# Designs tried in a protein design run: peptides against a protein of PDB entry 4HTP. Part 175

Target 1, 231 residues: chain A of PDB entry 4HTP
Amino acid sequence: SQTVASHVPFADLCSTLERIQKSKGRAEKIRHFREFLDSWRKFHDALHKNHKDVTDSFYPAMRLILPQLERERMAYGIKETMLAKLYIELLNLPRDGKDALKLLNYRTPTGTHGDAGDFAMIAYFVLKPRCLQKGSLTIQQVNDLLDSIASNNSAKRKDLIKKSLLQLITQSSALEQKWLIRMIIKDLKLGVSQQTIFSVFHNDAAELHNVTTDLEKVCRQLHDPSVGLSD

## One batch from the design tools (peptide; made by RFdiffusion4, then SolubleMPNN)

Design b2_p25_2_s1 (from b2_p25_2, 8 letters changed)
Fold by OpenDDE base, seed 4:
Structure b2_p25_2_s1 (fold): chain B 231 residues (1-231), chain A 25 residues (1-25)
Amino acid sequence: as target 1 above (231 residues)
Amino acid sequence: DELFERLLNRPPPASIEPAEVAEPP
């Protein structure tokens, strides 16, 4: 079945997240999220115009925006140190070189940028001169690869985890990889609370999530912002 | 791995331009 997520570039989500992060005020952060959400809903309505009973929803995006609420896929088993080693290998970085050391020692302040402890930002600067401007992955493809990683982690298939990570990395821009890392580590640093994200999505979203703990159900049942839980 | 080779041989990006949100078909 066709999904909105199969048509939306992962780059579009990452650009939205970047705008949210860079915005200083709550209102501006909300606006950027609202614009993406409204565009998604509009796309959904157009895509499914002739099909009223669809299971498609904002869930594929929401689970990337609120990765700490992920329950469908198991743990990735991926930490910053693993990603650092992978990037050193993949980019053929000298092990004693500046960039390799930055990735491995990401917690240590290296000079002027104040990015100490934010592995994704450090990775971004290492990747920026080495990656294309535009990725090729859709939100669906990103989720499929993340599902593969989680499944293979559960199965202890390290080689297949590496394969899926390579597919993500090789098809992503530096900016997309910054956000992908944050999704995997489950810390987006948006400066917006979970409650705010839910409130923008639907007035009843926080309540339904508190009862069900099922992000997919929240996205599906509250797909229409005009239809409440009591309706 | 062709994807691996592609990564290693990618030209540096000129600038990060914000992508537009996908429009309906």
Scores: peptide ipSAE 0.021, ipTM 0.457, DockQ to the pose 0.027
Fold by OpenDDE base, seed 5:
Structure b2_p25_2_s1 (fold): chain B 231 residues (1-231), chain A 25 residues (1-25)
Amino acid sequence: as target 1 above (231 residues)
Amino acid sequence: DELFERLLNRPPPASIEPAEVAEPP
């Protein structure tokens, strides 16, 4: 069955997240999220116009926006140091070079941008001149690759983890990789609370999540903003 | 942002050409 996530480029989510992060006010942050969500729902309605009982929902996007609430996917086993080493290898960066040292020593303030401790931002600047301008991955494909990473981490298949990471990296822009890193590390730094995200998604979303701790169930049961838990 | 508008204002599914997954060379 076709899903919305199979049609939505990962770049679209990343662009939305970037806008949210750059917005100063809560209202602007909410607006950008709402615009993405409304577009998703509209696309869902069009895609599933002739199908009443679909399991498709906002879950594929929501689990990337709120990665700290992920319960289906096991731990990735990936840290910043592993990513740094991978990027140095993949980009063929000189080990003693400025960019390699920035990635490895990401906690040390090395630059004027105040990006100390934010590995994703440091990676972005290293990647920007070296990566594709536009990625090719859908949200579904990103989730499939992340599922593969988690499964292979559990199975201790390091080579397969590396393979999936390479697919993510080679098919993503620098901006997409910035956000992907933050999703893996589970810190998006959006400047908006979980409660705010839930409140924009559905009025009952926070309550249902508090009871169930099941993000997929929240997204599926509360897909229609006009239908409440009591309905 | 024109790019963002383009990304959000996708044509209905029937008009979404499957993104040719460029086969890796």
Scores: peptide ipSAE 0.028, ipTM 0.475, DockQ to the pose 0.078; fails the geometry check
Fold by OpenDDE base, seed 1:
Structure b2_p25_2_s1 (fold): chain B 231 residues (1-231), chain A 25 residues (1-25)
Amino acid sequence: as target 1 above (231 residues)
Amino acid sequence: DELFERLLNRPPPASIEPAEVAEPP
């Protein structure tokens, strides 16, 4: 079935998240999220103009924006140390080199920029001179690969986990990988609360999520911002 | 990319040049 997520580049979501993170004010952060959401809804209306019974919604994006609320996908079993080792191997970094040590010791403040403890930021700087300038993945493809990782983690298939991670890494820019890491670790550091994200999405979103704990139901039932739960 | 841009009339995503995060000295 044709979905909005199958057409939206993952790079577009990452660019939006980067703008939100760089924005200092709450109002500016909200504006960037609203602009992405409004564009998504407009694309949905155009894509599904002739189809009445669609289950497509903002869910594929929402589950990446609020990864801590994921309930459909099982645990990845991935930690920063695993990613560090994978990058060292993939990029053929000298094990005693500066970049390998930065990845492994990401919690230790090594520099003045306060990036200590943010593995995704450290990874970004290591990746920037070594990876693609533009990624090729859609939001749907990213979700498919993440589903594969979770499924293979449950099945204890470490080799297949590595394969899916390599597909994500080799098809993504440094910026996309920064945000992908944050999605996997479930800490986006956007500077906006879950409540703010829900409030911008729909007035009833927080209430429906509190009752159902189901992001897909929230996104599907409250797809139209003008139609409430009581309507 | 082109279909999405056409349907949304979005200006091309401003190349978010990564702001020069000042390389640590």
Scores: peptide ipSAE 0.026, ipTM 0.571, DockQ to the pose 0.046
Fold by OpenDDE base, seed 2:
Structure b2_p25_2_s1 (fold): chain B 231 residues (1-231), chain A 25 residues (1-25)
Amino acid sequence: as target 1 above (231 residues)
Amino acid sequence: DELFERLLNRPPPASIEPAEVAEPP
C-alpha cells in the first residue's frame, strides 16, 4: 500500500528540522513542526481519501524526529568514529589532512566554529563542498536503509552495513547528512522537548506513549488530532 | 525557503493513478 512517507522527500523533513533548530523561540519551533505535521496529515487525507482502515501514519517521520524512542529497529552499532572513518574513506580525505582530523577529533574545539562535540555539524562543513546539493531519498527510503543497517548490525554483516550507509550518503545533501547523522546518533538538538513534540502532535500522545512505549501505536491511534484516547 | 513552501503547498496528490509498478524487465 502507498504511504505518505513514500512521497515525502527526506530533504523536506531535514529542512523543517533545520528551521526548528535555528528558531530561537519555542513558539517558532512549534510552528515549524506544526506546519510540517499539518501538511503530512493533509497529504494523508488526500492519499487515502477512498481507503478506510489504513495503517499509514506519521510514524515514519516521528521515529526520525524522536529517534531515542525507536523500539522497532535494533541498534545501528554506529558511532561517530565509525562515521568519521567512513567519510574519510568515501571522500578520499588525506588521513593527516585538516578535514580528516576534524572528523576524528570532533570533540576537540577546532578554532573557527563553536561546533566542538557536534559531529554532525563538523561533518556538514566537510561535506558541503563535496556532496550533492539536493538529495533524492524519500522518508520511506531512508527508513528502509536504516532498517537494513540495524538488521545487518544484528547479523554482524559489516559489508552490508557499509553498503546501506553508502547509499544514504551518496544520495543525500550535506544538510540531509547532518540530520541523518543526528538521527543515527539519536540526538537531534532541536531545542524542543519530547513532550513539546507530543503535545503538538496530539494532546493525548505523551500519555499514550508513557503507557505503551510504542511510537507507532501513538502515531496510528492518535492520527486524527480531533479524536482522543477516550473516544 | 523553497523546499518548505513546496512541502506546505503540496497539492494533494491528484488522482494517483495506480502507478503500475512496472516490474523491472
Scores: peptide ipSAE 0.025, ipTM 0.477, DockQ to the pose 0.070; fails the geometry check

Design b2_p25_2_s2 (from b2_p25_2, 7 letters changed)
Fold by OpenDDE base, seed 1:
Structure b2_p25_2_s2 (fold): chain B 231 residues (1-231), chain A 25 residues (1-25)
Amino acid sequence: as target 1 above (231 residues)
Amino acid sequence: DELFERLLNAPPPASIEPAEVAVPP
């Protein structure tokens, strides 16, 4: 079945997240998230106009925005050091070179940029001159690849994990990879709380999540912002 | 945003076959 996530470029989500991160005020951060959500709901209504019984929801995006609440996927088994080594190999970076050392020693302040300890930001600057300007992945495709990584991690298939990671990396811009890394590490650093994200999504979202701990159920049951839990 | 408006107004994209991004050697 057709889903909204199969049509929305991953780049659009990343651009929204970048705007949220760059915004200084809470109100501006909320506005950018609301604009993305409203556009998603509008697209859903258009896509499913003739279909009443759909299971499609904001869940494919929400699970990337709140990756710490992921319960469907098992652990990726991926850390910053693994990603650093993968990038060094993939980009053929000299092991003793400046860029390789930045990736490996991401916790050590090496420069004037206050990016120390943020692996995704360090990776972004290394990737920017070396990657495509625009990625080709949809939100659905990103989720499928992340599902593959989690499944293969559980099965201890390291070669297949690497294959899926390479597909993500080679089909993504530097900006998209910055956010993908943060999704995998489960720390987006948006400057807004989980409670704020839920409150913008639906008034009852935080309550339903507290009871069910199921992000997909929250997104499905509270898809319409005008229909509450009591309705 | 202009991109989302284009997506809303664009006919459902034909199945974009994954363009073989030639990995440079």
Scores: peptide ipSAE 0.031, ipTM 0.490, DockQ to the pose 0.114; fails the geometry check
Fold by OpenDDE base, seed 5:
Structure b2_p25_2_s2 (fold): chain B 231 residues (1-231), chain A 25 residues (1-25)
Amino acid sequence: as target 1 above (231 residues)
Amino acid sequence: DELFERLLNAPPPASIEPAEVAVPP
């Protein structure tokens, strides 16, 4: 079935998240999220103009924005140390080199940038001079690869986990990889609360999520901002 | 750097066909 997520570049989500993170005020953070959401809804209406009963919703994006609320996808089994080792191997970094040591010792403040303990930011600076290609993945493709990682982690298929990670890395820009890492680790550091994200999405979203704990159900039932739970 | 560039320049595998969950026989 045709979905909005199959047409939206992952780069567009990452650019929105980057704008939200860089914004100082709550109002500006909310504006950037609202603009992305409104664009998504507009595209949905155009894509599904002749189809009233679709299961397509904002869920593919929402589960990446609020990865701590993920309940459908099992654990990735991926930690910062595993990613560090993978990047060292993939980038052919000298193990005793400055960049390899930054990735492995990401918790130790080695630099003037207050990025100590933020593995994704450290990885970004290592990747930026080495990853010049524009990302090519859609939000749907990113979710499919993440589903593959989680499934193969449960099945203890380490080779297939590595394969899916390589696909994500080789088809993503440095900025996209920064956000992808944060999604996998489940810490986006946006500076906005979950409640704020829900309030912008729909007035009843927080309530429905508190009762159901089902993020897909929240996105599907409250797709239209003008239709409430009681309607 | 060279290995990474080779991997980046590799043609994207065409169809991300969902890996057929091999239904166990």
Scores: peptide ipSAE 0.006, ipTM 0.366, DockQ to the pose 0.054
Fold by OpenDDE base, seed 2:
Structure b2_p25_2_s2 (fold): chain B 231 residues (1-231), chain A 25 residues (1-25)
Amino acid sequence: as target 1 above (231 residues)
Amino acid sequence: DELFERLLNAPPPASIEPAEVAVPP
């Protein structure tokens, strides 16, 4: 069955997240998230116009926006040091070079940008001159690859983990990879709370999540912003 | 966002009618 996530470029989500992060005010951050969500809902309505009882929801995007609430996908087993080594290998960076050392020593202040401790930002600056300007992945494809990584981590298949990571990296822009890294590490640094994200999504979302701890159920049951839990 | 507008204004993907699995006679 066709899903909204199979049509929405991952780049669009990343651009929205970037706008949210760059916004100084809470109201502006909320506006950018709301605009993305409203566009998603409109696309859903258009895509499913002739279909009743679809299971499609905002869940594919929401689980990337709130990756700390993921319960379906097991642990990736990926840390910053593993990603650093992978980038050094993939980009053929000199091991003793400035960029390799920045990735490996990401916690140490090395530059003027104040990005110490933010591996994703350090990776972004290394990737920006070396990556394509636009990625080719949809939100669905990103989730499929992340599912593969988690599954293969559980199965201890390191080679298949590397394969899926390479697919993500080679088909993503530097900006998309910055956000992908933050999704994997489960720290988006958006400057908005989980409660704020839920409140914009649906008035009852925080309550339903507190009871169920199931992000998919929250997205599916509260897909329509006009239909509450009591309805 | 121009991209979302393009997605919204994109003609609905031609409903790939599920190929009726011809029940073999």
Scores: peptide ipSAE 0.026, ipTM 0.464, DockQ to the pose 0.078
Fold by OpenDDE base, seed 4:
Structure b2_p25_2_s2 (fold): chain B 231 residues (1-231), chain A 25 residues (1-25)
Amino acid sequence: as target 1 above (231 residues)
Amino acid sequence: DELFERLLNAPPPASIEPAEVAVPP
């Protein structure tokens, strides 16, 4: 079935997240999220114009924006140290080299850079001079690969986990990888609360989520901002 | 994969400077 997520580049989500993160004010952060959401809804309406009762929703994006609320896929089993080792291997970085040490010791303050403890930022700077191309993944493809990682983690298939990670990495820009890492680690550092995200999405979203704990159900039932829970 | 080859062959950067992330428009 046609989904909005199959058409939206992952790069567009990452650019939105980057704008949100860089924005100083709450109002600007909200604006950037709203613009992305409105564009998604408009695309949904156009894509499904002749289709009734579609199950397609903002869920594919929402589960990446609020990865802490993910309940459909199991745990990835991936930590920063695993990603560091993977990048060292993939990029053929000398183990005693500056960049390898930065990835492994990402928590240690390195000079004047306020990025200490943010592995995704450290990885970004290591990747930036090496990843010069725009990514090609859609939001759906990213979710499919993340589903594969979670499934293979539950099945203890480490080789298949590595394969899916390599597919994500090799098809993503440095910026996209920064955000992908944050999604996997489940810490986006957007500077906006879950409540704010829900409030922008739909007025009843927080309430429905509190009752159901089902992010997909929230996104499907409250897809239309004009239709409430009581309607 | 051209990107993969580029990643493997990319020289280590001299410094990780906080470069302003150009957000694509």
Scores: peptide ipSAE 0.006, ipTM 0.411, DockQ to the pose 0.022

Design b2_p25_2_s3 (from b2_p25_2, 7 letters changed)
Fold by OpenDDE base, seed 4:
Structure b2_p25_2_s3 (fold): chain B 231 residues (1-231), chain A 25 residues (1-25)
Amino acid sequence: as target 1 above (231 residues)
Amino acid sequence: DELFERLLNAPPPASIPPAEVAVPP
């Protein structure tokens, strides 16, 4: 079945997240999220105009925006150190070189950028001059690859985990990889709370999530902002 | 891939404890 997520570039989500992060005020952060959400809903309505009872929702995006609330896919089993080593290998970085050491020692202050402890930002600066290709992944494809990683982690299939990670990395820009890393580590650093995200999505979203703890149900049942829980 | 297994199984580098950034009073 056709989904909105199969048509929306992952780059569009990452650009939105980047705008949210860079915005100083809460109102501006909310605006950027709302614009993305409204665009998604508009696309949904157009895509499903002739279809009744679709299960498609904002869930594919929401689970990437609120990765701490992920319950469908199991743990990735991926830490910053693993990603650092993977990047060193993939980019053929000298192990004793400056960039390799930055990735491995991401918690140590590396001078002027103040990015200490933010592995994704450190990775971004290492990747930026080395990523030759524009990102080509959709939100659906990113989720499929993340599902594969989680499934293979549960099955202890390390080679298949690597394969899926390589596919994500090789088909993503440096900016997209920054956000992908943050999604995997489950820390987006947007400067907005979960409650704020829910409140923008739907007035009843926080309540429904508190009862169900099911992000997909929240997204499906409250897809229409004008239809409440009591309706 | 032996290299990948080695990378996964390598002990985490000795985490230098984050220097307690003294929160200024």
Scores: peptide ipSAE 0.008, ipTM 0.402, DockQ to the pose 0.014
Fold by OpenDDE base, seed 5:
Structure b2_p25_2_s3 (fold): chain B 231 residues (1-231), chain A 25 residues (1-25)
Amino acid sequence: as target 1 above (231 residues)
Amino acid sequence: DELFERLLNAPPPASIPPAEVAVPP
C-alpha cells in the first residue's frame, strides 16, 4: 500500500528540522513544525481520498522527530566514536589529519564555531565539501535502513550494519547526514519540548502517549486533529 | 577509498535497493 512517507523526501524533513533549530522564538519553531504537519495531512487526504480505514499516519516522521520515544526499533549499537571511525574510513581521511582529529576529538573545543560536544555539527562541516548537494532518500527508505541497522545490530551482523550505513551516507547530503546522526544518537537539539511537539500534533497526544507509551498508536488514533480520544 | 568517493559523487540511482534485513535465526 502507498504511504505518505514513501513520497516525502527525507530532505524536506531535514530542512524543516533545520528551520526549527535556527528559529529563536517558540512561536516560529511551532510554525515550521505545523507547516510540515499540515502539508503531510493534506498529502495523506489526497493520497487516500478513496480509501477508508488506512493504517498510514504521521508515525514514520514522528519517530524521527522524537527518536528518544522509539519503542518498536531495537538499539542501533552506534555511538559517536563508531561514526567517527566509519567516516574516516569511508571518506579516506588521513588518520592524523585535521578532519579525522576533529571527528575523533569532537568533545574538545578545536575551533571558533562553538560546536564542541556536538558530533553532528562537526560531521556536517567535514561532510559539506565532500557529499552530494541533494539526497535521494524518502522518509520510508530512511526508516527501512534504520530498521535494518537495528535488526542487524541485534543479530551481531556488523558487515550488514556497515552496508546500511553506507547506503544512508552515499544517498544523503551533509545536512541530511547531520540530522541522521542526531536521530541515531537520539538528540535533535531542536529547542522545543516533547510536550510542545505533541500539543501541535493533537491536543490529546501527550495524554495518550503518557498512558500507552506507543508513538505509532498516538499517530494513528489521533491522525485527525478534530477527532479526540473521547469521540 | 576511491570507490567510496565515486559513490559519494555519483548521481543517486533511480531506486535504492532494500537493505538486507537480518532474518532472525
Scores: peptide ipSAE 0.007, ipTM 0.388, DockQ to the pose 0.227
Fold by OpenDDE base, seed 3:
Structure b2_p25_2_s3 (fold): chain B 231 residues (1-231), chain A 25 residues (1-25)
Amino acid sequence: as target 1 above (231 residues)
Amino acid sequence: DELFERLLNAPPPASIPPAEVAVPP
């Protein structure tokens, strides 16, 4: 069956997240998230106009926005040091060069950018002049690749993990990779709380999540913002 | 909205192309 996530470019989610991060006020951050969510719901209604009781929901996006609440995927087994080494290899960076050292020593302040300790931001600046300007992946394809990484990590298939990571990297812009790294590491740095994201999604979302701890169930049951838990 | 129109006009999702980069052994 067709899903909204199979049509939405991953770049659109990343652009929304970037706008949220750059916004100073809570109200502006909420506006950017709401605009993305409303567009998603509108597309869902159009896509599924002739189909009742579909299982499609905002879950594919929500699990990337709230990666700390992921319960379906097992652990990726990926750390910043692994990603640093992968980028050095993939980009053929001199191991003793400035950019390789920035990636490996991401916790140490290097230069004028206050990016110390944010590996994804350091990676962004290294990648920006070296990668595609526009990515080609949908949200569904990103989730499929992340599922593959988690599954292969559980199976201890390091070669297949590397293969899936290379597919993500080679088909993503620097901005998309910045956000992908943050999703994998499970720290988006949006400047909005989990409770704020839930409150914008649906008034009962936080309560249902507290009871079920199932993010997919929250997204399915509360797909319509006008239909509550008691309805 | 612009996003809605873009989504409706989006081409069908392409299959993930095979990894062009050989995993070094």
Scores: peptide ipSAE 0.021, ipTM 0.468, DockQ to the pose 0.285
Fold by OpenDDE base, seed 2:
Structure b2_p25_2_s3 (fold): chain B 231 residues (1-231), chain A 25 residues (1-25)
Amino acid sequence: as target 1 above (231 residues)
Amino acid sequence: DELFERLLNAPPPASIPPAEVAVPP
């Protein structure tokens, strides 16, 4: 069955997240998230107009926005140091070069931007002059690749993990990779709380998540913002 | 969002096969 996530570019989610992060006020952050969500719901309604019983929901996007709440996908087994080494290899960076050292020593303030401790931002600046301007992945494809990484981590298949990571990296812009890294590390730095994200999604979302701890159930059961848990 | 508007105005996706993620063999 066709899903909204199979049609939405990952770049669109990343652009929304970037707007949220750059916005100073809570109201502006909420607006950007709401605009993305409303567009998603409208697309869902159009896509599924003739289908009453669909399991499709905002879950594919929500699990990337709130990656710390992921329960379906097991641990990636990926740390910043592993990504640093992968980028050094993939980009053919000199191991003793400035960019390689920035990636490996991402916690040490070495630059003017104050990005110390934010590996994704350091990676972004290294990637920006070297990567595609626009990625080609959909949200579904990103999730499928992340599922593959988690599964192969559990199976201790390091080569297959590397293969899936290379697919993600080679098909993504520097901006998309910044957000992908943050999704993998499970720290988006949006400047909005989980409670705020749930509140914008649905009034009952926080409560349902507190009871079920199942993000997919929350997204499915509360897909319609006008239909509550008691309805 | 202009992209979502384009998607909404696009013909129903019934004809666009889901992009097969090349599952590594």
Scores: peptide ipSAE 0.023, ipTM 0.494, DockQ to the pose 0.194; fails the geometry check

